# Peptides against a protein of PDB entry 7Q4I: the designs that were tried, part 105

Target 1, 281 residues: chain A of PDB entry 7Q4I
Amino acid sequence: HENSTIAERLYSEVRVLCWIMTNPSNHQKKARHVKRTWGKRCNKLIFMSSAKDDELDAVALPVGEGRNNLWGKTKEAYKYIYEHHINDADWFLKADDDTYTIVENMRYMLYPYSPETPVYFGCKFKPYVKQGYMSGGAGYVLSREAVRRFVVEALPNPKLCKSDNSGAEDVEIGKCLQNVNVLAGDSRDSNGRGRFFPFVPEHHLIPSHTDKKFWYWQYIFYKTDEGLDCCSDNAISFHYVSPNQMYVLDYLIYHLRPYGIINTPDALPNKLAVGELMPEI

## One batch from the design tools (peptide; made by RFdiffusion4, then SolubleMPNN)

Design b2_p17_8_s4 (from b2_p17_8, 8 letters changed)
Fold by OpenDDE base, seed 4:
Structure b2_p17_8_s4 (fold): chain B 281 residues (1-281), chain A 17 residues (1-17)
Amino acid sequence: as target 1 above (281 residues)
Amino acid sequence: SEDEDFKKVLEELKKIF
């Protein structure tokens, strides 16, 4: 028998709306597998698309398709959330239709923070934005206040937020959020290990001399190690996860148990005041 | 290495699901 009492408490106290970046060609191929796996653990799950799908619960945003429209889709997604769902959650996660998220670990990270604190979390990158920005593929989570500032203060002002739909989506939202004093938080655990990952578990846990790792080391805001020390025991997200891998991860994380090993959860930290952040590690 | 063994396990699990 499993004891989920703390997870159930956090589900109620740390409400998360997850919106999934998708398109009509991926509704059946990818997005439905998010809905059938980790997306079930969000308090609310919405798929942001260019076409409506009632089975998926997909919203048709007034945007075109393609990589050059991802920033446009992100702007319209957060407008939609602000207009219809701003009070349905405390935190608002963006993820891709090939991102896997352990929502309980995200709630644990977010627990001490007020949703009225203008902050967002993810895999922090250092280029282009002074405070850093969060990698789009790893997923990033905004507080309710961060969403308000983004939609109400940043988006209407072309000097604060790019009006064109072109550009790197994650960089552009990072610029907008910085311009309205939304803080780029530190998502690392108490040991300084990362929680949001822009690659699959294999690419982080296993040292590899791939060209992709070469740029990654230049982009990361915080120093990270390879191997088992790369990743928090309370890791939150991975990217480039295939539909089949989502079911494998669901099995490994939520069903598979080593007999005779009992894990006791760490005590919850103290809650922070509005505007207060955890000390830097 | 332990990491190499872990990779092999993941590859086998991908065949099941």
Scores: peptide ipSAE 0.018, ipTM 0.501, DockQ to the pose 0.032
Fold by OpenDDE base, seed 5:
Structure b2_p17_8_s4 (fold): chain B 281 residues (1-281), chain A 17 residues (1-17)
Amino acid sequence: as target 1 above (281 residues)
Amino acid sequence: SEDEDFKKVLEELKKIF
């Protein structure tokens, strides 16, 4: 028998709204499989699209399709969330329709933080934004206050936030958030291991003999090791996860158990004051 | 070693992912 008491507590105390970036061509191919796997563990799950889908619970945002409109879709998604759902959660996760997320591990990371702290978390990249920005593919999570500042303070001001819909989505939101003093948090665990990953587990766990010139090593904000020390035991997200891989991950993480091994969770950290961050490692 | 065992697990995971 599973003891889910702590997970149930965190489900109530660390409420997460997950919004999934998708498009009409991916509703059946990808988004549906998010809904049937990890998305069911969010407190609220919304699919942000250009077309409505009542079976999926997809919202039609007033944006065009294509990679050049991802920034526009992100702006409209957070406007929609702020208008309709700002009190339905404490934290607001953006993920892609090929991102897999262990929501319990995200709640564990977020537990000490106040949702009134202007902060967001993800896989931090160093270029373009002084404090860094969170990789779009790994998914990123905003506090309620971060969403408020983004929608109310940043978006209406072209000097603070890009008004057109072009540009790299993750970079542009990172610029906007920095301009309204939303802090780019450190999502690493107590051992300095990453939790949000812009690739599949295989690409992070296995040392690639690939060229040291791979862009990822130039972009990553924190130094990361390859192999055993690459990833937290409490990892949160992976990207480029196929629909079939989502079901495999769901089975491996939530159903498959080694007989006779009981995992005892670590004690929850103390809660931080509003505006306080965990010390950097 | 734990490293060798982990590498074997990763090789099996490569077949899944």
Scores: peptide ipSAE 0.027, ipTM 0.467, DockQ to the pose 0.029
Fold by OpenDDE base, seed 3:
Structure b2_p17_8_s4 (fold): chain B 281 residues (1-281), chain A 17 residues (1-17)
Amino acid sequence: as target 1 above (281 residues)
Amino acid sequence: SEDEDFKKVLEELKKIF
């Protein structure tokens, strides 16, 4: 038997709404596997689509399908969340239907922060946005205040936020959030290791796989190591995770245990004041 | 190498499903 007392406490104190970017063709192929694995560990799970699906709990957003509509879906998703769910959680995670998330590790990272702090976290990239932006594929999490500013202050103003639905979704939300003074946080652990990853574990943990993605090294905001030192022991997310790989990850993380090894969790950090960030490393 | 062994383990795990 495991002692989950701290995880249960964080589930109550650090409430996370997860919304999943999907489409009708992926409801059965991908999205249902999110629901059956890591998505069940969110306080609230919503699938954002163009068609309703009562089995999946999918919402039909008023947007078209295709890669050129991802920004439109993101805008409508956060509008929907603000209207219906802004008080149901403290933090609001965007993930793709092929993103895998260890929600407990995300709660641990978020614990010291106030949800009234205008901040968001993810895998920070440096191009296009002065403070950086968070990679869409790695998933990114907004505080309640960040959602409020995005929906109420940014979206209604074409000078602050792009009205067209075209463009790179992650870049466009990053621009909007910067324009309303939502801070791009540092998601690295106390050792400076990353927690959000825009690729599968294999591509981050094995150097030979990262070499094929030269653009990543030009985009990453913070320097990162290669190999096993690339990633926090409390890593949060990976991208391009197939449905079968989600079940493998669930087994490895939550079921498989090395006999005789007892995990002792680190002490929770002190809570920060509203507007305060952890010191950068 | 450790990386080669890890890659082999990952490939075997991917075959479970």
Scores: peptide ipSAE 0.029, ipTM 0.490, DockQ to the pose 0.033
Fold by OpenDDE base, seed 1:
Structure b2_p17_8_s4 (fold): chain B 281 residues (1-281), chain A 17 residues (1-17)
Amino acid sequence: as target 1 above (281 residues)
Amino acid sequence: SEDEDFKKVLEELKKIF
C-alpha cells in the first residue's frame, strides 16, 4: 500500500479545477483519455467545447471552433468558471486535450501560495509580454484572485484585454493578466529546474535539439540547462502527449514502482502571506 | 555513464510511445 497521506492533504488544501480545451471532434479521440488518466486527479474537471457532452462532462461555450477561436474559448471558459465554479477550487488550470499533468506536483508547487494572491504559473516565455506569459500548450494555472481579476477587471475593458477572438491565446491572456497586475510566477523548483513543459518528455530530456536556433531557446524566460537537469523531479506538465502516451505515463508515474526504493517527500515549505511570492532563484 | 544509461532507457521508451 502506498502512503498517500501528504498527497491527500494537498488534495484537500490545494484544490484544483482543471479545464481542458477541446472541441467536439476530439471528445472521443483525445478528451476522454484525459478524463481517464490525469484529469481524474483534479478536484474538478471540466471540458470546454462548443458542444455539450454529458458522458465527458463537456460544456458548450458560445464560441466557434477552429484555431483562430482559441482566445475566444479561453475568455468564455474563464467567464463560465467565474460564474459557476470560482469557489469550487483555489487554483484553475488550463490544459489542452493533449497535455499531461501530474496534479500532485502542481499542488506541491502551489502549496505555499495564497489563492488570493494575484498570480499564475506555467512555462514562462519572454516575448510580447514584459513580465512574460505562460505557454498555452504546457498548461497554466491561475489563482482564484487571478481568475477574478481576469474576468471582472480585464475582460470588460478593451484597453486591458483584447475583445476580438483572434491572436495567440497564451499571449493574449498574458497581456490581460499583466494589465490587471496578475504576476507571472516562477514555476521552477528550488534547483532552478522547470516544471511545465510545452513538449513531450523526450524533447526536453534528450539534448538532440541542440540547435540553439530552435525558437524555444529564444522564447524561454528562464535559462534552462540541457539534458537531465532540464526537468524537475517534480515536473508538472508535458504537451503533445498522445492518448496512448497518457496511459503509458499514468502507468509509469502511478503504478510502476521499483521494488525496495521508497521516496521520502521533501518537507512542505512555509505558507506565504497574501501577495507574497517565493524568492527568485 | 548515468547519462548513457538514461539515453538507453529513453530509447526503450520510444518503442512504447
Scores: peptide ipSAE 0.023, ipTM 0.456, DockQ to the pose 0.030

## One batch from the design tools (peptide; made by RFdiffusion4, then SolubleMPNN)

Design b2_p18_1_s1 (from b2_p18_1, 6 letters changed)
Fold by OpenDDE base, seed 2:
Structure b2_p18_1_s1 (fold): chain B 281 residues (1-281), chain A 18 residues (1-18)
Amino acid sequence: as target 1 above (281 residues)
Amino acid sequence: DPVLEKAEKLAEEIDKLY
């Protein structure tokens, strides 16, 4: 009953490698549920851990565990990707083991961009980094060129990229990427609505769910509203999604249909030249 | 967990749609 022709086309033309930040204690509790839900829609799915797990396809990175090692894990993850997988995809998504991603919507956003454009996307925050940085929890996606620049140009240079494994992972990669002229892209849709979200849908959709003084409102790079206008119809990610909620979201997004309503997708935009970005909204 | 088992089956069925 469904026509997935465009989605299949984008699956082939906009190849996405998803790497999941996890740890050995979460392999069974969280990561396996990513693998059994949205992670299956990636062209390549890799779990980045400190221990190998053949059932999960987890990679043991040479890093310690703990929140203070997340930056170290990110560096090693992208080094691993560059060494083994740089040609296996066009785009490289980082997500947490409690991030849910609608990969088709990400492919739609990425379609016009060249993977040779040094750009990355996510939920853009304004502090600490001049051009902004992408929230770690919402997940962020690098172009192939962005990965190359990060691994080859930034990581080897302590002046461009922090050599220590400490620090806020998302801020540190944001600094490194800026220093090698990787652009912090605008992930908003044509209506100016966000696509990457650092919280569950409820927290964004329900007005006044959070206090106006909540840090998020000071961190967001672009103006956003609460309620239905908070989120694109083509939203890409949500964070703090429990394992059970991942299956619920899979049902709601990919199975549940309102009878008599046919969604006709918009035409794909024109492809951009290398180095070209979409016009500002 | 019987809920998770049902959810897993649902996920498998959803995967077959694509």
Scores: peptide ipSAE 0.037, ipTM 0.667, DockQ to the pose 0.020
Fold by OpenDDE base, seed 3:
Structure b2_p18_1_s1 (fold): chain B 281 residues (1-281), chain A 18 residues (1-18)
Amino acid sequence: as target 1 above (281 residues)
Amino acid sequence: DPVLEKAEKLAEEIDKLY
């Protein structure tokens, strides 16, 4: 038997709505496996699609399918959330149907922050946006205030937010959020280790898995190491996780235990004031 | 897919831990 008292407390105090980017062709192939694994640990789980699916709890957004419509889906998804669910959570996570998320670790990271602080977190990239933007594949989480600013202030203004549905989804939302003074937060732990990852664990944990010329090293906002020091002990997300690997990760993280090793959680940090961020590392 | 069926059963067992 495990003691989940702290996790239960954070589940109540740090409410997370997770919306999953998917399409009708992936409802059965990918999205249902999110629902059957990590998605069940969200306070609210919604699948954003172009077709309704009552079994999946998928919403049909008024957008077309294809890679060039991802930005359109993101805009409509957050509009839908703002209209129907803005008070159902404190934080609003975007993930892909091949993103795996340890929701408890995300709640731990978010705990000190006010949901009224205009901030969002993820794997920060440096190009195109001055303050940076969060990688779409790694998943990114907006505060309630960030969602409000995005939907109410940014989206209605073509000068602040792109009206066309084309473009890189993560870059475009990053531009919009910057234009309404939503801060691109630092999701690293106290040791400077990342928590949101745009690839599978193997690609981050194994040194020299990718060429030094790989675009990722030019895009990452914060300098990062390879190997075991790449990743926080409280890592939050990984991308390109197959349906089978989702179940493997669920087993490894929530079921498999090394006998005789007891995890002692760190103390919760002090809560920050509205508008305050954790000190830079 | 028999592999996915086994994975789904595992997920159900994990859910019993909560």
Scores: peptide ipSAE 0.027, ipTM 0.645, DockQ to the pose 0.020
Fold by OpenDDE base, seed 4:
Structure b2_p18_1_s1 (fold): chain B 281 residues (1-281), chain A 18 residues (1-18)
Amino acid sequence: as target 1 above (281 residues)
Amino acid sequence: DPVLEKAEKLAEEIDKLY
């Protein structure tokens, strides 16, 4: 029998709304598998699309489809969340329909932070934005205050936030958030290991003779090594996860157990004051 | 897709454990 008492406590105290970036062609192919796996562990799950789907709980945003409209969809998604759901959660996760998330590990990372702190977390990249920005594919999570600042202060001002729907959505939201003093947090664990990953576990865990010139090594904000030291024991997300792999990961993470090995969870850290961040590692 | 159907059944079984 599994003891989930701490996970249940965090489910209540660290409420997460997950919104999934999708499109009508992916409702059945990808998005429904998110709903049937990790998405069920969110306090609220919403699929942001261009067409309504009552079975999926998809919202039709007033945006076109295609990669050139992802920034437009992100803006409209957060407007929709602010108007309808800002009090339904403390934290607001963006993920793709091929992102897998261990929501319990995200709640553990977020636990010490106030949702009134203007902060967001993810896989931090260094280009284009001085404080960095969070990779779109790895997923990123905004505090309630960060959402408020983004929608109320940034979006209405073309000098603070790009009015056009073109551009890389993760870079553009990163610029907007910086301009309203939302802090790009450090999502690394106490050992300096990452928690949000823009690729599948295999790509991060297996030292590939990938050319040191691979763009990822130039984009990462924090220096990370390949291999077992790449990834936190409390990793939060992976990207490019196929529908089949989502079910495999659900089995491996939540059901498969090595007999005779008992994991004792670490003690919860002290809660931070509003505006306070964890010390840099 | 028979593979996806099997995966969906697995998801249903997983949901019963919680």
Scores: peptide ipSAE 0.028, ipTM 0.659, DockQ to the pose 0.020
Fold by OpenDDE base, seed 1:
Structure b2_p18_1_s1 (fold): chain B 281 residues (1-281), chain A 18 residues (1-18)
Amino acid sequence: as target 1 above (281 residues)
Amino acid sequence: DPVLEKAEKLAEEIDKLY
């Protein structure tokens, strides 16, 4: 007796293409489990790899394997999307094959924004890029206009975008996007709580007094607390999620219900004009 | 992995509920 009317509306109005960063060794071990869990809630799901896999719907990008080629894969993935799929969605999510995403919560965050606004969202980090950049592991989502600017304006110009395939992919795309005036959006909820997370829920929810020197606290763009206030009730993503934990999360989020508790969703916000952002909290 | 195989079966059952 579930009412999904609002979720169904957002599924049609906020179309999301999810592309998953993977490799041939992880097709069966990791990527398949994304397809069997949260990936099925995307409007379009594509696995970006170095080898084709028809069962997985994996694309063979013209890149080598290894950590040093992640930036190369990201560039080729967005080129492929722009050429074949730019009109199949309004928003384009990058995730890793160990990222878990609550796609309905992402649609809720994106609903007020125009896909023609040059913006992208994720877990914002402050180093290396003036406006910040989005953590690669937490996943990040580009508007259709952001993809266009990245592929058409940034990638062809070595002064705007790194031509080599080396470097941290999340930093490099962040630099490229800044150089073509794609805005690094604020993904926090109305209470200032984060939605994209570069670690498992346990690492964000459980306060650790010993980890104040952990690099994460120096990298986060916005101040965040540990504990229950760390995370939005409408959190979008977590990273380093094992295949087994993906199925557990699917059960906990979509099937397990506390009997007698009915959640009434908040009203949808008004839509923004092209180029307009939500006010900072 | 037998654990993952069981998880996949669960996912199939979940898909039937939607």
Scores: peptide ipSAE 0.066, ipTM 0.734, DockQ to the pose 0.020; fails the geometry check

Design b2_p18_1_s2 (from b2_p18_1, 9 letters changed)
Fold by OpenDDE base, seed 1:
Structure b2_p18_1_s2 (fold): chain B 281 residues (1-281), chain A 18 residues (1-18)
Amino acid sequence: as target 1 above (281 residues)
Amino acid sequence: DPVLEKAEELAKKIDEEY
């Protein structure tokens, strides 16, 4: 009953490989629910783990488990993608097994950009990295060129990219990407509202949910508000989404409709040249 | 990482609430 013509076009023109950070203990508990919900809307979906799971499409990376090895897993994941899948997509999303992503909204954001532009998007944080870095939990998406630069130029050079597997994975990849001139893009919509969120919708939508002293307000790269103005109508991701909440979100976003209200999508923007970014707002 | 630690705390709260 829906007209999905534009979404179908973007599915074809803005190909997204989603890789999900997971572990063997979460294959059934979390990862399978990603596969059954938003992950099915990726052009390619891969679960990056330490154990193979053919039912899940999980890859066993040569890494240990544990939070102290997330950076190691991220490096190996992108190495694997570069080796096996670099031409399978234009954009490469990292998400956690408790991240929910509206892939159509991500395609809309990415549409004007060339995948040959060295850029990546997510929830930009300002500390540690001069240009900022993207929050790991909110998920972040690299262009094909960004993946190439990361794997080919950054990873092999200990001066550009941390060789050990310790550290915050999002900070470390942010440092590496900056060092190879991959730009930390602005993922905000035309109204200046964020699209990638490191928390559940409730935490962003409800005013005064967090103390203004909460670290998030010090870390966020762009000024943001709480309440209904916090979030783009084309929001892309939320973090800490339980398996049950994934199904709820899937229902609310893709099935529940107010009868008689039809949303007309905005026109697609003009495509940018290679290396060109949308102006910051 | 303070972000990770705080995120974990938040995640636990969410998991407890839902």
Scores: peptide ipSAE 0.019, ipTM 0.602, DockQ to the pose 0.108; fails the geometry check
Fold by OpenDDE base, seed 2:
Structure b2_p18_1_s2 (fold): chain B 281 residues (1-281), chain A 18 residues (1-18)
Amino acid sequence: as target 1 above (281 residues)
Amino acid sequence: DPVLEKAEELAKKIDEEY
């Protein structure tokens, strides 16, 4: 009794390659659960690791393991994507092996944009990068043109992109992308609510008596509220989602329905020309 | 909260690197 016609259309028109940052120790513990849940809704799913795993479809990148090599892994991942998969999708999502993504909501957000527009989306943070950068944990998505610029224009130039593998992965890619005029897009919905979240839903939905001094409030680029108004009805991602929680979220989002409530999707917006962004909210 | 702890650790690491 479910009508998925629009979702099927967007699956075809807004092709998303998802690459998952993982490591050999997490192939079985975390990554396989991404593959069994939200990752199956990507047009293409690749696990980027330091070791090959044929069962997982993991790629062994020429990088070391550890948090100090995350930037190196990101660079090699996008190099690999550009070399092998740049035409397999229109948009290229980075996510962690504990990120949960509602891919249909991401396609909805991306629909009006041209993949030839140099833009990327995620949870925008304001420090370190003038235009902002996207939080690594929430996941971020690059247009095809953004990937091209990153790999072809930024990475080969040490003046534009950090050549060593050290540093905060999300900040470093943010710097590189800014230096090649890839725009840090606004992922908020028409009500100004965020779509990419660096924490679990519970943390965003429940007004935590968290100290207003919590770093997150200083890092967010756009003002956001806690509670029900924190998050778009079309939210895209959450971070620190355990393997078990991924299955729970899959059930809640795709299976559990309140009887008698019919959700009619809004009409798709008009497509933008190359280089155009949605109006500021 | 383990999520908050991880987030704080990450933030500290970022701050130490820059």
Scores: peptide ipSAE 0.015, ipTM 0.574, DockQ to the pose 0.786
Fold by OpenDDE base, seed 5:
Structure b2_p18_1_s2 (fold): chain B 281 residues (1-281), chain A 18 residues (1-18)
Amino acid sequence: as target 1 above (281 residues)
Amino acid sequence: DPVLEKAEELAKKIDEEY
């Protein structure tokens, strides 16, 4: 029998609201498969769209569709969360409708941190933002305090946060968060391996899959290797995951077991004080 | 947006592989 005692504890102590970036054309094609797989492991799951869908639990944000409105959707999504759900969770994950997330691994990473610490995590990129920003596709998670600062302090001030809805969503939120002293955290494990990934597992695990000139290698904030050393055993997210692959990943991660191999979880780290971060590796 | 454009190009490549 599976022992989920620690996972159940973390489910209660590290509450995660997941909001999914989607659009009406993807409600049936993509978003519903998130709901049927990894999204069910969030404490709260909300789909942020331009149209309401009661079957999906989608919210109609007051924004238009298209890539030029992704930043607008992100701003409105966090405004909605702050108004209606700020006390329903400790951490607030943004993911796309083709992102797959192992929520238990995210809770493990977040466990030592106070939700009152102004911090956010994801796949950190180095361009455009001095402290770095988190890649939009890999998903990124804000503490409750980070959401408060974003919505209450950054968004109302055009000097701190872009008022227009255009621009790269992940870069723009990264700029806003930096301007209100929300820290771009280090998501790497104790071995220095990444946890949030902007591509599918295959693209990270297979050596020489991409040219050394591939933009990703210039954008990553922390040096990473290819192959098995690319990825934490406690990886959190992958992007460009098809609906079919979501079910495959769900099966492989939560159902398929090699007979006779039992994994013992590592001990939980000590909790950090408010404002304290884990040492960088 | 250069990041979005690059992501789109990569997404297209991924879609072509699957």
Scores: peptide ipSAE 0.019, ipTM 0.612, DockQ to the pose 0.113; fails the geometry check
Fold by OpenDDE base, seed 3:
Structure b2_p18_1_s2 (fold): chain B 281 residues (1-281), chain A 18 residues (1-18)
Amino acid sequence: as target 1 above (281 residues)
Amino acid sequence: DPVLEKAEELAKKIDEEY
């Protein structure tokens, strides 16, 4: 009963590899629910762990577990992707095992961009990195060229990229990417509304849910409003989504329909040249 | 990192609500 012709076209033209940050203790508790929900809409789905799991398609990276090793795991994950999967996709999404992603909306955002443009997208934060960096929890997506520059140019050079495994992984990759001239893109829609969110929908959609002194308001690169105007109609991701809420979101987004309302998609924008970005809003 | 610590506190609060 649905026309998915445009979504099918974008699935073929904007290929996305999704890698999920997880650990062995979360394979059954969290990661499998990603695989059963939004992860099935990626062109390729890989779970990056410290232990192999054939049922999950998890890769055992040569890293320890714990928060102090997240940066190490991110480096090894992208090395693995570059070695085995760099030609399997055009764009490479990092997400956590409690991140929910509407992959079709991400393909729509990415459509005009060349995968040979050194760019990455996510929820942009302003501290620590001059151009900003993308919040790890909201998920971030690198172009194929961005992955190449990260793995080939940044990682081998301790002056460009931190060699140890300590530090905030999102800040550290942001520093590395800046040092190899990968651009921190603007993921906002044409109305200036955000698409990547580091919290659950409730925390963004409900006004005054958080204190105005909450650190998030000091970290966001672009000023955003609270309430329904906070978020794009084509929002891409939310973080801290429980396994049960993943199924709820899948139902609400892909199954539940208000009878008699037909959504007409906007026309696709023109494709950009290599190295060209959309104008800032 | 202060971001990680704050994120952890927030995550714990969210987990307690579920």
Scores: peptide ipSAE 0.017, ipTM 0.572, DockQ to the pose 0.110; fails the geometry check

